# Designs tried in a protein design run: peptides against a protein of PDB entry 4QMF. Part 105

Target 1, 175 residues: chain A of PDB entry 4QMF
Amino acid sequence: ESSFMTLFPKYRESYLKTIWNDVTRALDKHNIACVLDLVEGSMTVKTTRKTYDPAIILKARDLIKLLARSVPFPQAVKILQDDMACDVIKIGNFVTNKERFVKRRQRLVGPNGNTLKALELLTKCYILVQGNTVSAMGPFKGLKEVRRVVEDCMKNIHPIYHIKELMIKRELAKR

## One batch from the design tools (peptide; made by RFdiffusion4, then SolubleMPNN)

Design b2_p22_2_s1 (from b2_p22_2, 9 letters changed)
Fold by OpenDDE base, seed 2:
Structure b2_p22_2_s1 (fold): chain B 175 residues (1-175), chain A 22 residues (1-22)
Amino acid sequence: as target 1 above (175 residues)
Amino acid sequence: EEEKLDKELEKLSKEILEEKER
């Protein structure tokens, strides 16, 4: 028997309550049990005796991890698909100055989120910037690229350099 | 220079978005 637990911030409580039945239904298909603890502020997933694929518990772990970091359920639940991977990138520790942090984070997002949307297209990933984390979902190769761009941006490397590089890579992949 | 790069990135981003490859 395997189990995983993740904590979530208080501001996510209302949302998680509203979608928890959907979470339960999605995990029931795989015979994974789940618990939402509103007192502790935690989500737990567990294998059961009927769990056929023990590896699915790792995807369930990722599901609750994504939900804790503000990824909407309709997107997060896609992690249960075999071909979908995810990454939660901690960005809060790259700079100590709050204003500098905010500036670099905003640069990653861009005006109207255009930079982030462009990055999503180039990497074929879903990307959500929230607080001190960036959540991404997609193919492993794309996730690796996202992490590089995100971390480098927080290290004061302008995203334009990576975007140009990714554009070239994309064009090459079409051939 | 950063402002210049920001503007260039915005232009490039819009170009990418117009392709709608996602």
Scores: peptide ipSAE 0.679, ipTM 0.946, DockQ to the pose 0.710
Fold by OpenDDE base, seed 5:
Structure b2_p22_2_s1 (fold): chain B 175 residues (1-175), chain A 22 residues (1-22)
Amino acid sequence: as target 1 above (175 residues)
Amino acid sequence: EEEKLDKELEKLSKEILEEKER
């Protein structure tokens, strides 16, 4: 039997309580057990004797990881699909100065979130910037591109260079 | 220089978003 646990921030508790029945139902289809521990502030997923696909536990692990990083359930649950992958990118350690961190993170998002939305379209990914992490869901190739843009932005490489490159790649793919 | 790049990025982003709406 396999088991995975993820801690979540206190501010997520209320939301997780409201959607946990939906999490349970989604995982029950795969005979994966789950537990929400409000005292510890943790989520746990476990295989059971009836689990027929051993690989699904890894997707369940990713599900609770995404939920802990503020990804909404309707989006996070898509990770259980075979063609869906995810990445949680830690961005908090690239810059020690708080003001510089905030500025670079905001540059990644852009005015009205337009930069992030554009990046989502170019990579065919879902992207959420929250706190010290960026959560992404989509195809593996797209996720690789997202991580590159995100980390480079935190290293003070302007996103425009990557956006231009991705635009060119998109045009080539249409032909 | 950064401000110039920010403005250019905003323009490109809007173009990408508009193309999706077409």
Scores: peptide ipSAE 0.680, ipTM 0.946, DockQ to the pose 0.900
Fold by OpenDDE base, seed 3:
Structure b2_p22_2_s1 (fold): chain B 175 residues (1-175), chain A 22 residues (1-22)
Amino acid sequence: as target 1 above (175 residues)
Amino acid sequence: EEEKLDKELEKLSKEILEEKER
């Protein structure tokens, strides 16, 4: 039997408590057990003897990982679908200067989140920027594109270049 | 130059978002 554990920050505790019954119900459908440990600040998922598909535990692992990084449950639970993948991109280590970090992160998001929303549409992904991480959900191809844009932005490559490229790719795909 | 790119990006982003709404 397989088990995975993820730590979550204190500020997520109240929310996780609120939705944990929903998490349990979602995982029960796959006979995956789960535990929320408020003392340690951790979530655990594990297979049971009734787990039919052993691969689902990896998706359960991803679920708790996403939840720990502030992805809302209604979105995060979609990771249990076969066609859905995810990525958690660490962005906090690209620059040491806090102001520069904030500036580059804000550039990725854009005014009113428009840049991020546009990127979501172009890549067919869900994207959440929170703290030192960017969480993304979608097809593998889209996720690869998201990671490239995100990391390059933190490396001071302006997102506009990638957005233009993605726009061209989208137009070509319509043919 | 950076400001110009920011403005262009905003314009493109809005265009992409508007296309979805059509």
Scores: peptide ipSAE 0.680, ipTM 0.946, DockQ to the pose 0.896
Fold by OpenDDE base, seed 1:
Structure b2_p22_2_s1 (fold): chain B 175 residues (1-175), chain A 22 residues (1-22)
Amino acid sequence: as target 1 above (175 residues)
Amino acid sequence: EEEKLDKELEKLSKEILEEKER
């Protein structure tokens, strides 16, 4: 049988404890077993003999990955849907200078999160910026666009160029 | 230059958000 494990940071423990019954119930529908290990600080998902869809274990893997990166359960659980994909983008290794990192990350989010919200609408994705990662959920095409914008932003390419590009694409698609 | 781009981005972002809500 197939199994996947992910570690989660200590600050996530309390939340994960509160929602783990919901995780279990969601995965039980697919006959996927799951374990929350508070000592190790890990989540595990595993196929069972009753698992009928071999692909669902990969979705379960993605679920715990998203949960570990602070995605709320009501959003993260949508990954179990066939039409939903996700991406966890590591942004911490693009810049060595902490101040520069913080500045570029904040530029991606924008005032009141408006830049991020606009990007979500343009790409039809959910996007969460947390620590050294950006978690995204949505259609594959949208995820590609998100990754491009996020990585380029960390490379000091201002998001405005991509936002304008996406806006133009949207207008062209309406014709 | 960066400040100019930031302001322009904020304006565009608000426009996008308003269009969706309308």
Scores: peptide ipSAE 0.681, ipTM 0.947, DockQ to the pose 0.908

Design b2_p22_2_s2 (from b2_p22_2, 11 letters changed)
Fold by OpenDDE base, seed 1:
Structure b2_p22_2_s2 (fold): chain B 175 residues (1-175), chain A 22 residues (1-22)
Amino acid sequence: as target 1 above (175 residues)
Amino acid sequence: DEEKLEEELNKLSEEILEEKKR
């Protein structure tokens, strides 16, 4: 039997408490057990004797990972679907200067979140920028593109170059 | 120019968003 645990920040506690019954119900369908530890600030998922799909525990691991990084439950729970993958991209270590970090992170989001929304459409992914991480959900090809854009942005490569590239690729695919 | 790039990116983003709404 397999077990995975993830820690979550204190600011997520109230939300996680609110939705934990929904998490339990979703995982029960797959005979995966789960525990919310408010003292430690952790979530745990575990296979049971009735778990028949060995791969589902890895998706459950990803579920709690996404929840810990502020992804809402209605979106995060989609990770349990076979065709859905995710990526948690650490962005906090690309630059040491806080002001530079904030600027580059904001550039990725754009005014009114327009840049991020456009990137979501072009890659067919869900993308959430929170703190020092970017959480993404979608097809593997799209996730690869998201990671490239995100990391390059933190390396001071302006997202416009990637957006233009993705637009061209989209137009070519229509032919 | 950084400001020019930001404006152009925003314009492109808005175009992409509008196309999806059609």
Scores: peptide ipSAE 0.629, ipTM 0.944, DockQ to the pose 0.898
Fold by OpenDDE base, seed 4:
Structure b2_p22_2_s2 (fold): chain B 175 residues (1-175), chain A 22 residues (1-22)
Amino acid sequence: as target 1 above (175 residues)
Amino acid sequence: DEEKLEEELNKLSEEILEEKKR
């Protein structure tokens, strides 16, 4: 039997309580058990004797990881689909200066979230910037691109260079 | 220079978003 546990921040507790029945139902379809521990502030997923596909536990692991990083359930649950991958990019360790961190994080998002939305379209990914992490969901190729843009942005490489590159790639793909 | 890049990025982003609305 396999199990995975993730901690979640306290501010996420209320939401997780609200959607946990939905999480349970989604995982029950795969015979994966789950536990929300409000005292510890953790989510756990585990295989059962009835789990048919042992690989689904890894997706369940990813599900709770995404939920812990503020991804809404209707989006996060898509990770259980075979064609969907995810990545949680830690961005808090690239810059020690808080103001510089905030500035670079905001640059990634852009005015009205336009930069992020554009990046989502170009990579065919869902992207959520929250706190010290960026959560992304989509095809593996797109996720690789997202990670590059995100990390480079935190390293003070302006996203415009990557956006231009992705635009070119997109145009080539239309042909 | 940074401000210029940010403006350009925003313009490009808007173009991408508008294209998808079509």
Scores: peptide ipSAE 0.637, ipTM 0.945, DockQ to the pose 0.900
Fold by OpenDDE base, seed 3:
Structure b2_p22_2_s2 (fold): chain B 175 residues (1-175), chain A 22 residues (1-22)
Amino acid sequence: as target 1 above (175 residues)
Amino acid sequence: DEEKLEEELNKLSEEILEEKKR
C-alpha cells in the first residue's frame, strides 16, 4: 500500500477541519483513505485494498499538497480529474532581500489581482500566490507557461513581456 | 520606466479581462 503525507501551516487548521468531510467523501469515491492529524498538523492519503487505480494516489497526494498551500477545496478537488495537472512553484529562494521579494511577488499579482487574472486566462490555469509558493492548476502546456512567467518575474524579468507573448500566441491559435 | 511598464501591463490585463466578459 502507498501513502503520502504533507504538513500544513497552523493558519490552515480551521479551514481544513471544516472541509475535511468533503475531502473524505471525494477520496472515498476512489477508495483512497485519508487522515487529518491536528496534533502534528498533517494530512495523509493512503491506498486501500479496494483501490482500483493505483495511480490515483498520486492525484490524492497533489490534492493535499494544494490544500496545504491555501488552495480552496472546490478548486483543489479538480486535481482528481484526469485532464487536470498542478504545479507548486517555490519562489522564496530567488532573492534574499525581503523587500525585493515582496515587490516581485506583488508584480505577479498586480493591482486588484489583474495581472494574475490575465495570466490565468491566457494560460487557462488557476493560479494562487501564497507565501513562498505559487500554486497552479490546469493543462500541462499552460502550467509550463505559468512557471516560466513566475520564475522569470522573481528573476526580475517584468511579466509584461510574457503577457504580450501569450496574447500573440492566443491570437495565432484562433486561426 | 518601471512605472510605465506596470501601467501598461495593468492596461493590457484589464483589456483581457473585459474581452472575456464580451
Scores: peptide ipSAE 0.624, ipTM 0.942, DockQ to the pose 0.893
Fold by OpenDDE base, seed 5:
Structure b2_p22_2_s2 (fold): chain B 175 residues (1-175), chain A 22 residues (1-22)
Amino acid sequence: as target 1 above (175 residues)
Amino acid sequence: DEEKLEEELNKLSEEILEEKKR
């Protein structure tokens, strides 16, 4: 039997409490047990004797990982689908200067979130920028592209070069 | 130079978003 645990920040506690029954219900369909520990500030998922698909526990692990990084439940729960993958990209360690970090993170989002929305469309991914992490959900190829753009942006490589490249790739795929 | 790139990126982003609405 397998078990996975993830910690979540204090500011996420209130929300997680409100949706935990929904998490439990979603995982029960797969005979995966789950526990929300408010004292430790952790979420745990476990296989049971009735779990028939051993691979689903890995998706459950990803679910709680996404929830810990502020992904809302209606989006995060889609990770349980067979065709959905995810990635949590740590961005907080690329730059030591806080102001520089904030500026580069904002560049990734863009005015009115336009850059991020465009990147979502081009990669067919959901992308959430929160705190020191970027959470993404979608096809594996799209996720790889997202990670490249995000990390390069934190390394002070302007996203415009990647956006142009992705636009060209999209046009080629339509033919 | 950076400001110019940011403006260009914003324009491209808007174009991408508009194409989906069509």
Scores: peptide ipSAE 0.622, ipTM 0.943, DockQ to the pose 0.899

Design b2_p22_2_s3 (from b2_p22_2, 9 letters changed)
Fold by OpenDDE base, seed 3:
Structure b2_p22_2_s3 (fold): chain B 175 residues (1-175), chain A 22 residues (1-22)
Amino acid sequence: as target 1 above (175 residues)
Amino acid sequence: MEEKLDKELEELSNKILKEKER
């Protein structure tokens, strides 16, 4: 039997407590057990004797990982779907200067989050920028594109170039 | 140069979003 655990920050505790029954119900459908440890600040998922699909535990692992990174449950739970993948991109180590980091991160998000929303549409992904990580959910192709844009942005390659490229690709795909 | 690109990105993003709303 397999088990995975992830830690979550203290500020996430209240929310996780609120939605944990929903997490339990979602995982019960797959006979995956789960535990919320408020003392340690951890979430655990575990296979049971009744777990039929061994691969679902990996999705459960991803679920708690996403929840720990502030992805809302209604979105995070979609990871349990067969066609849904996720990626957690660490962006905090690309730039040592905090001001430069903030600037590049803000460039990725854009005014009112519109750049990020546009990127979501182009890649057919959900994208959440939080702290030093970017969480993304969607098809593998889209996730690959998101990672490229995100990392390049942190490397001081302006997102405009990638957005234009993605737009062209989208138009070509319609033909 | 960066400011110009930022504005262009904003405009392009808005265009993409508007197209989805239609």
Scores: peptide ipSAE 0.680, ipTM 0.944, DockQ to the pose 0.945
Fold by OpenDDE base, seed 5:
Structure b2_p22_2_s3 (fold): chain B 175 residues (1-175), chain A 22 residues (1-22)
Amino acid sequence: as target 1 above (175 residues)
Amino acid sequence: MEEKLDKELEELSNKILKEKER
């Protein structure tokens, strides 16, 4: 039997408590057990004797990982679908200076979040920038592109270069 | 130079968003 656990920050506790019944219900459909530990601040998913698909536990692992990183449940639960993948990109370690970090993170998001929305469209991904992590969901190819843009941005490579490249690729794919 | 690129990125992002709305 397989089990996975993830920790979550204290500020997520209230929200996770609110949606945990929904998490339980979603995982019950796959005979995956789950536990919310408020003392430790952790979420756990486990296979049961009734689990028929051994691969679903990995998706359950990803679900709790996404929830811990502030992805809303209605979006995060889509990870249980066969055609959906995810990535959690840690961005907090690329820059030591807090002001520089904030500036680069803001550049990735853009005014009114428009840069991020554009990137979502180009990659066919959902992208959430929260704290020191970027969570993304979508096709594997798109996720790879998102990670490149995000990490390069934190390395002070301007996102415009990647956006232009992705636009060209999109136009070529229409032919 | 960064400021110029920021502006260009904003404009390009807006263009991408508008094209989908059409």
Scores: peptide ipSAE 0.680, ipTM 0.945, DockQ to the pose 0.946
Fold by OpenDDE base, seed 2:
Structure b2_p22_2_s3 (fold): chain B 175 residues (1-175), chain A 22 residues (1-22)
Amino acid sequence: as target 1 above (175 residues)
Amino acid sequence: MEEKLDKELEELSNKILKEKER
């Protein structure tokens, strides 16, 4: 039997309460049990004796991890699909200066979020920048690219270089 | 220099997004 727990920030509580029945229903299809603890501020997933695929618990773990980082349920639940992977990139530790951090994070997002949207298209990923984390969902190769762009941006490597590179790669892949 | 790169990135991003709309 396997169990995983993740903490979530207080501001996420209201939303999680709202969607928890949907979480339960989604996980029930796989015979994974789940618990929302509002006192501790945690979500737990665990296998049951009826769980057929033991590997699904890892996807359930990822689901609650994504939900804790503000990924909306309709997107996060896609992690239960076999072809979907995710990554939660911690970006808060690359820069000590708060203003510099905010600037670099904003550079990653771009005006109206257009840089991020472009990156999503190039990598075939969903990407959400929230607080000190970037959550991404998609194919493994795309996730690797996202992490590189995100971390390098926080290291003061301008995203333009990576975007250009990804554009070239995309064009080559269409051939 | 950073401002120039920011503008270039904005333009390039817009181009990518426009191509999706096609």
Scores: peptide ipSAE 0.682, ipTM 0.944, DockQ to the pose 0.911
Fold by OpenDDE base, seed 1:
Structure b2_p22_2_s3 (fold): chain B 175 residues (1-175), chain A 22 residues (1-22)
Amino acid sequence: as target 1 above (175 residues)
Amino acid sequence: MEEKLDKELEELSNKILKEKER
């Protein structure tokens, strides 16, 4: 039997409490057990004797990882689908200067979040920027593109270059 | 230079979003 645990920040506690019954119900369909520990501030998923799909535990691991990074349950639960992958990109270590970090992160999001929404459309991914992490969900190809844009942005490569590239690729794919 | 690129990115992002809404 396999088990995975992730810690979550205190500010997520109230939300996780409200949706935990839904998490339990979603995982019960796959015979995966789960535990919310409010004292430790952790979520745990584990296989049971009735778990028939050995791969689903890895998706359950990803589910709690996404929830810990502020992804809403209705979106995060989609990770249990076979065609859905995810990535949690750590962005906090690319720069030491706080102001520079904030500026580059804001550039990725853009005014009213429009840059991020455009990137979501171009990559066919869901993308959430929270704190020092970027959570993404979608096809593997799209996730690879998201990671490149996100990391390059934190390395001071302006997202405009990647957006233009993705647009060109999209136009070429239509032909 | 960065401000120019920021404006261009904003305009391009808006264009992408509008095209999808159609």
Scores: peptide ipSAE 0.681, ipTM 0.945, DockQ to the pose 0.926

Design b2_p22_2_s4 (from b2_p22_2, 11 letters changed)
Fold by OpenDDE base, seed 3:
Structure b2_p22_2_s4 (fold): chain B 175 residues (1-175), chain A 22 residues (1-22)
Amino acid sequence: as target 1 above (175 residues)
Amino acid sequence: SEEELDKELDKLSQEILKEKER
């Protein structure tokens, strides 16, 4: 039997408590057991004797990982779908200067989140920027593109270059 | 400048978003 555990920050506790029954129900469909430990601040997923698909435990692992990183349940639960992948991109280690970090992170998001929303459309991904991580969900190709844009932005490569490239690629794909 | 690129990026982003609404 396989088991995975992830820790979550204290500020997520209230939310996780409210949605945990939904998590349980979603995982029960796959015969995956789950536990929310409020004392430790952890989520655990585990295969059972009735688990049919051994690969689903990896998706369950990803589910709790996403939930720990502030992805809302209605979005995070989509990871259980066969065609859905995810990526958690750590962005906090690219820049030591806090002000520079905040500036580059904000550039990725853009005014009113427009840049991020545009990137989501271009890559067919869901993208959430939270703290020192960017969580993304979608097709593998799109996730690869998201990671490149995000990391390059933190490396001071302006997102506009990638957005333009993605726009061109999108137009070419329509032909 | 970076500021100019920021403005251009926002403009492009808005265009992309508007296109979806069509």
Scores: peptide ipSAE 0.701, ipTM 0.948, DockQ to the pose 0.945
Fold by OpenDDE base, seed 1:
Structure b2_p22_2_s4 (fold): chain B 175 residues (1-175), chain A 22 residues (1-22)
Amino acid sequence: as target 1 above (175 residues)
Amino acid sequence: SEEELDKELDKLSQEILKEKER
């Protein structure tokens, strides 16, 4: 049997408590067991004797990883679908200066979240910027593009260059 | 400048969003 555990920040505790029955129900459909440990601040998923799909445990692992990074349950649970992948991009280690970090992270989001929303459309991904991580869900091709834009932004490469590139690619794909 | 690029990016982003709304 396989099991995976992830820790979650204290500020997520209240939310996770409220949705854990939904998590349990979603995983029960696949015969995956799950545990929310409020003392340790962890989530665990585990295969059971009735688990018939060996690959689903990896998706369950990704589910709790996404939940730990503030992805809402209605979005995170989509990871259990075969055509859905995810990526959790650590952005906190690219810049040591706090002000520079905040500035670059904000540049990725943009005014009113417009930049992020545009990037979501261009890559066909869901993207959430939270703390020192960016969580993304979508097709592998889109996820690769998201990671490139996110990491380059933190390296002080302005997102506009990538957005323009993605727009061109989209236009070419229509022809 | 970075400021000009930021403004241009926002305009471009809004255009992309408007296209989706059509």
Scores: peptide ipSAE 0.702, ipTM 0.948, DockQ to the pose 0.951
Fold by OpenDDE base, seed 5:
Order: C-alpha cells, then sequence, then structure tokens
Structure b2_p22_2_s4 (fold): chain B 175 residues (1-175), chain A 22 residues (1-22)
C-alpha cells in the first residue's frame, strides 16, 4: 500500500474542484483512490486492495504534481499513459534579482509564446511556464532537452543557441 | 547584443511554427 500527497496553491482550488470528478474517474480505471482536501489544500492518491499494477501509483503521483502546477487536466491525465513522462523544473533559485528572473523567464517564453511553442515542436513535448516552475510532458529524450534549455536560460545562456542545435538535429532525423 | 539575439530567436521560432502549418 502506497500513498502520495501534494499541496496546491489557493488560486488552483476553483479549477481543481471543477475537474476532480474527472480525476477520480481516470484513476478509478486503475483502482487508485484519490482525495481532494480543500481545507488543507492538498491532493492525495493511494493504492487500494484492488490495484492491479502497483507501479501506476507513481504516475498518479505525477498527475497530482502536474495539476498542482497549473497543468490542465486534459493534458495532465496523459501522464497515466506508459509512453508519457514528465518533469517539473524549478527555476526560482537561479537568480536572486526578481527583475532579472522575470526577464529570463520571459525570454524563454518569447513574444506571443513563440519561443516556447517552437521548443515544444522541436522536443515533441508539452511545456508550461508557471510561477517558479516549468512543467513538461513528453518523451525522456525531449524532456532532457527541455530541462537543458530552461536551466541554461535562467543561467543567462540565450535559448537561440539551443534552438539552432535542435533544428539541426530535427533535420538530420528526417533523413 | 541580447536584443539582437532576442529578435533572431523570435524569427527562428516563427519559421518553425510556420513549417508546421504547411
Amino acid sequence: as target 1 above (175 residues)
Amino acid sequence: SEEELDKELDKLSQEILKEKER
């Protein structure tokens, strides 16, 4: 028997309430129990006596982690698929100056989100920048690339160098 | 400069996005 709990910020409460029945239904298929605690501001997932595959609890853990970081349910629930992985990248500790942090985070996103969308295509990942974290979902190879770009950007290494590299890699893969 | 790199990055990003739409 295993259980995992994650806290979520207050601003996510309304949304989580709205989709929690869907979360429950998705996890019920795997006989994983879940609880939304609005008083504590937490989500919990746990195995049951009927849980067939105990490894699915780790994916359930990742599901609530993603939901806590503002990933929408239709995207987050894909983590339950065997071929889907995720990463939550903490970006808040790379820079002490708030203005510098905001600037570097915005550089990662780019005008109209173009940079982020391009990075998603190049890595075959979903990427969401929210607060002090970047959530990503996709293949392990792509996730590794995303983490490199994100962390380097926060270290003041311009994303353009990585984008160019990824473009070259993509072109080579098509041949 | 950083501003020049930002501009180039946006241009490249748009090219990547347009390629998908084709």
Scores: peptide ipSAE 0.701, ipTM 0.948, DockQ to the pose 0.945
Fold by OpenDDE base, seed 2:
Structure b2_p22_2_s4 (fold): chain B 175 residues (1-175), chain A 22 residues (1-22)
Amino acid sequence: as target 1 above (175 residues)
Amino acid sequence: SEEELDKELDKLSQEILKEKER
């Protein structure tokens, strides 16, 4: 039997309590057990004797990881689908200066979130920028592209270069 | 300049978003 645990910040507690029955129901379909520990501030997923697919526990692990990083349940639960992958990109360690960090993070999002939305379309991913992490969900190839754009942005490589490149790639793929 | 690139990126992003609406 396998189990995975993730910690979540206190500000997520209320939301997680609200949706935990839905989490339980979603995981029950796969015979994965789950526990929300409000004292420790943790979520745990476990295989059971009835778990048929041993690999589903890894997706359950990813589910709680995404939830801990503020991904809403209706989006996060899609990770249980076979064709869906995810990535949690740590962005807090690229820049020591807080103001520079905020600026580069904001550049990734763009005015009205336009840059981020455009990046989502180009990569066919869901992307959430929260705190010191960027959570992404989608096809593996798209996730690699997202990580490159995100990390490069934090390294002061302007996203415009990647966006232009992705636009070209998308146009070529439509042919 | 960096600011010019930011503006250009936003324009480009809006174009991408408009294309989806078509």
Scores: peptide ipSAE 0.703, ipTM 0.948, DockQ to the pose 0.909

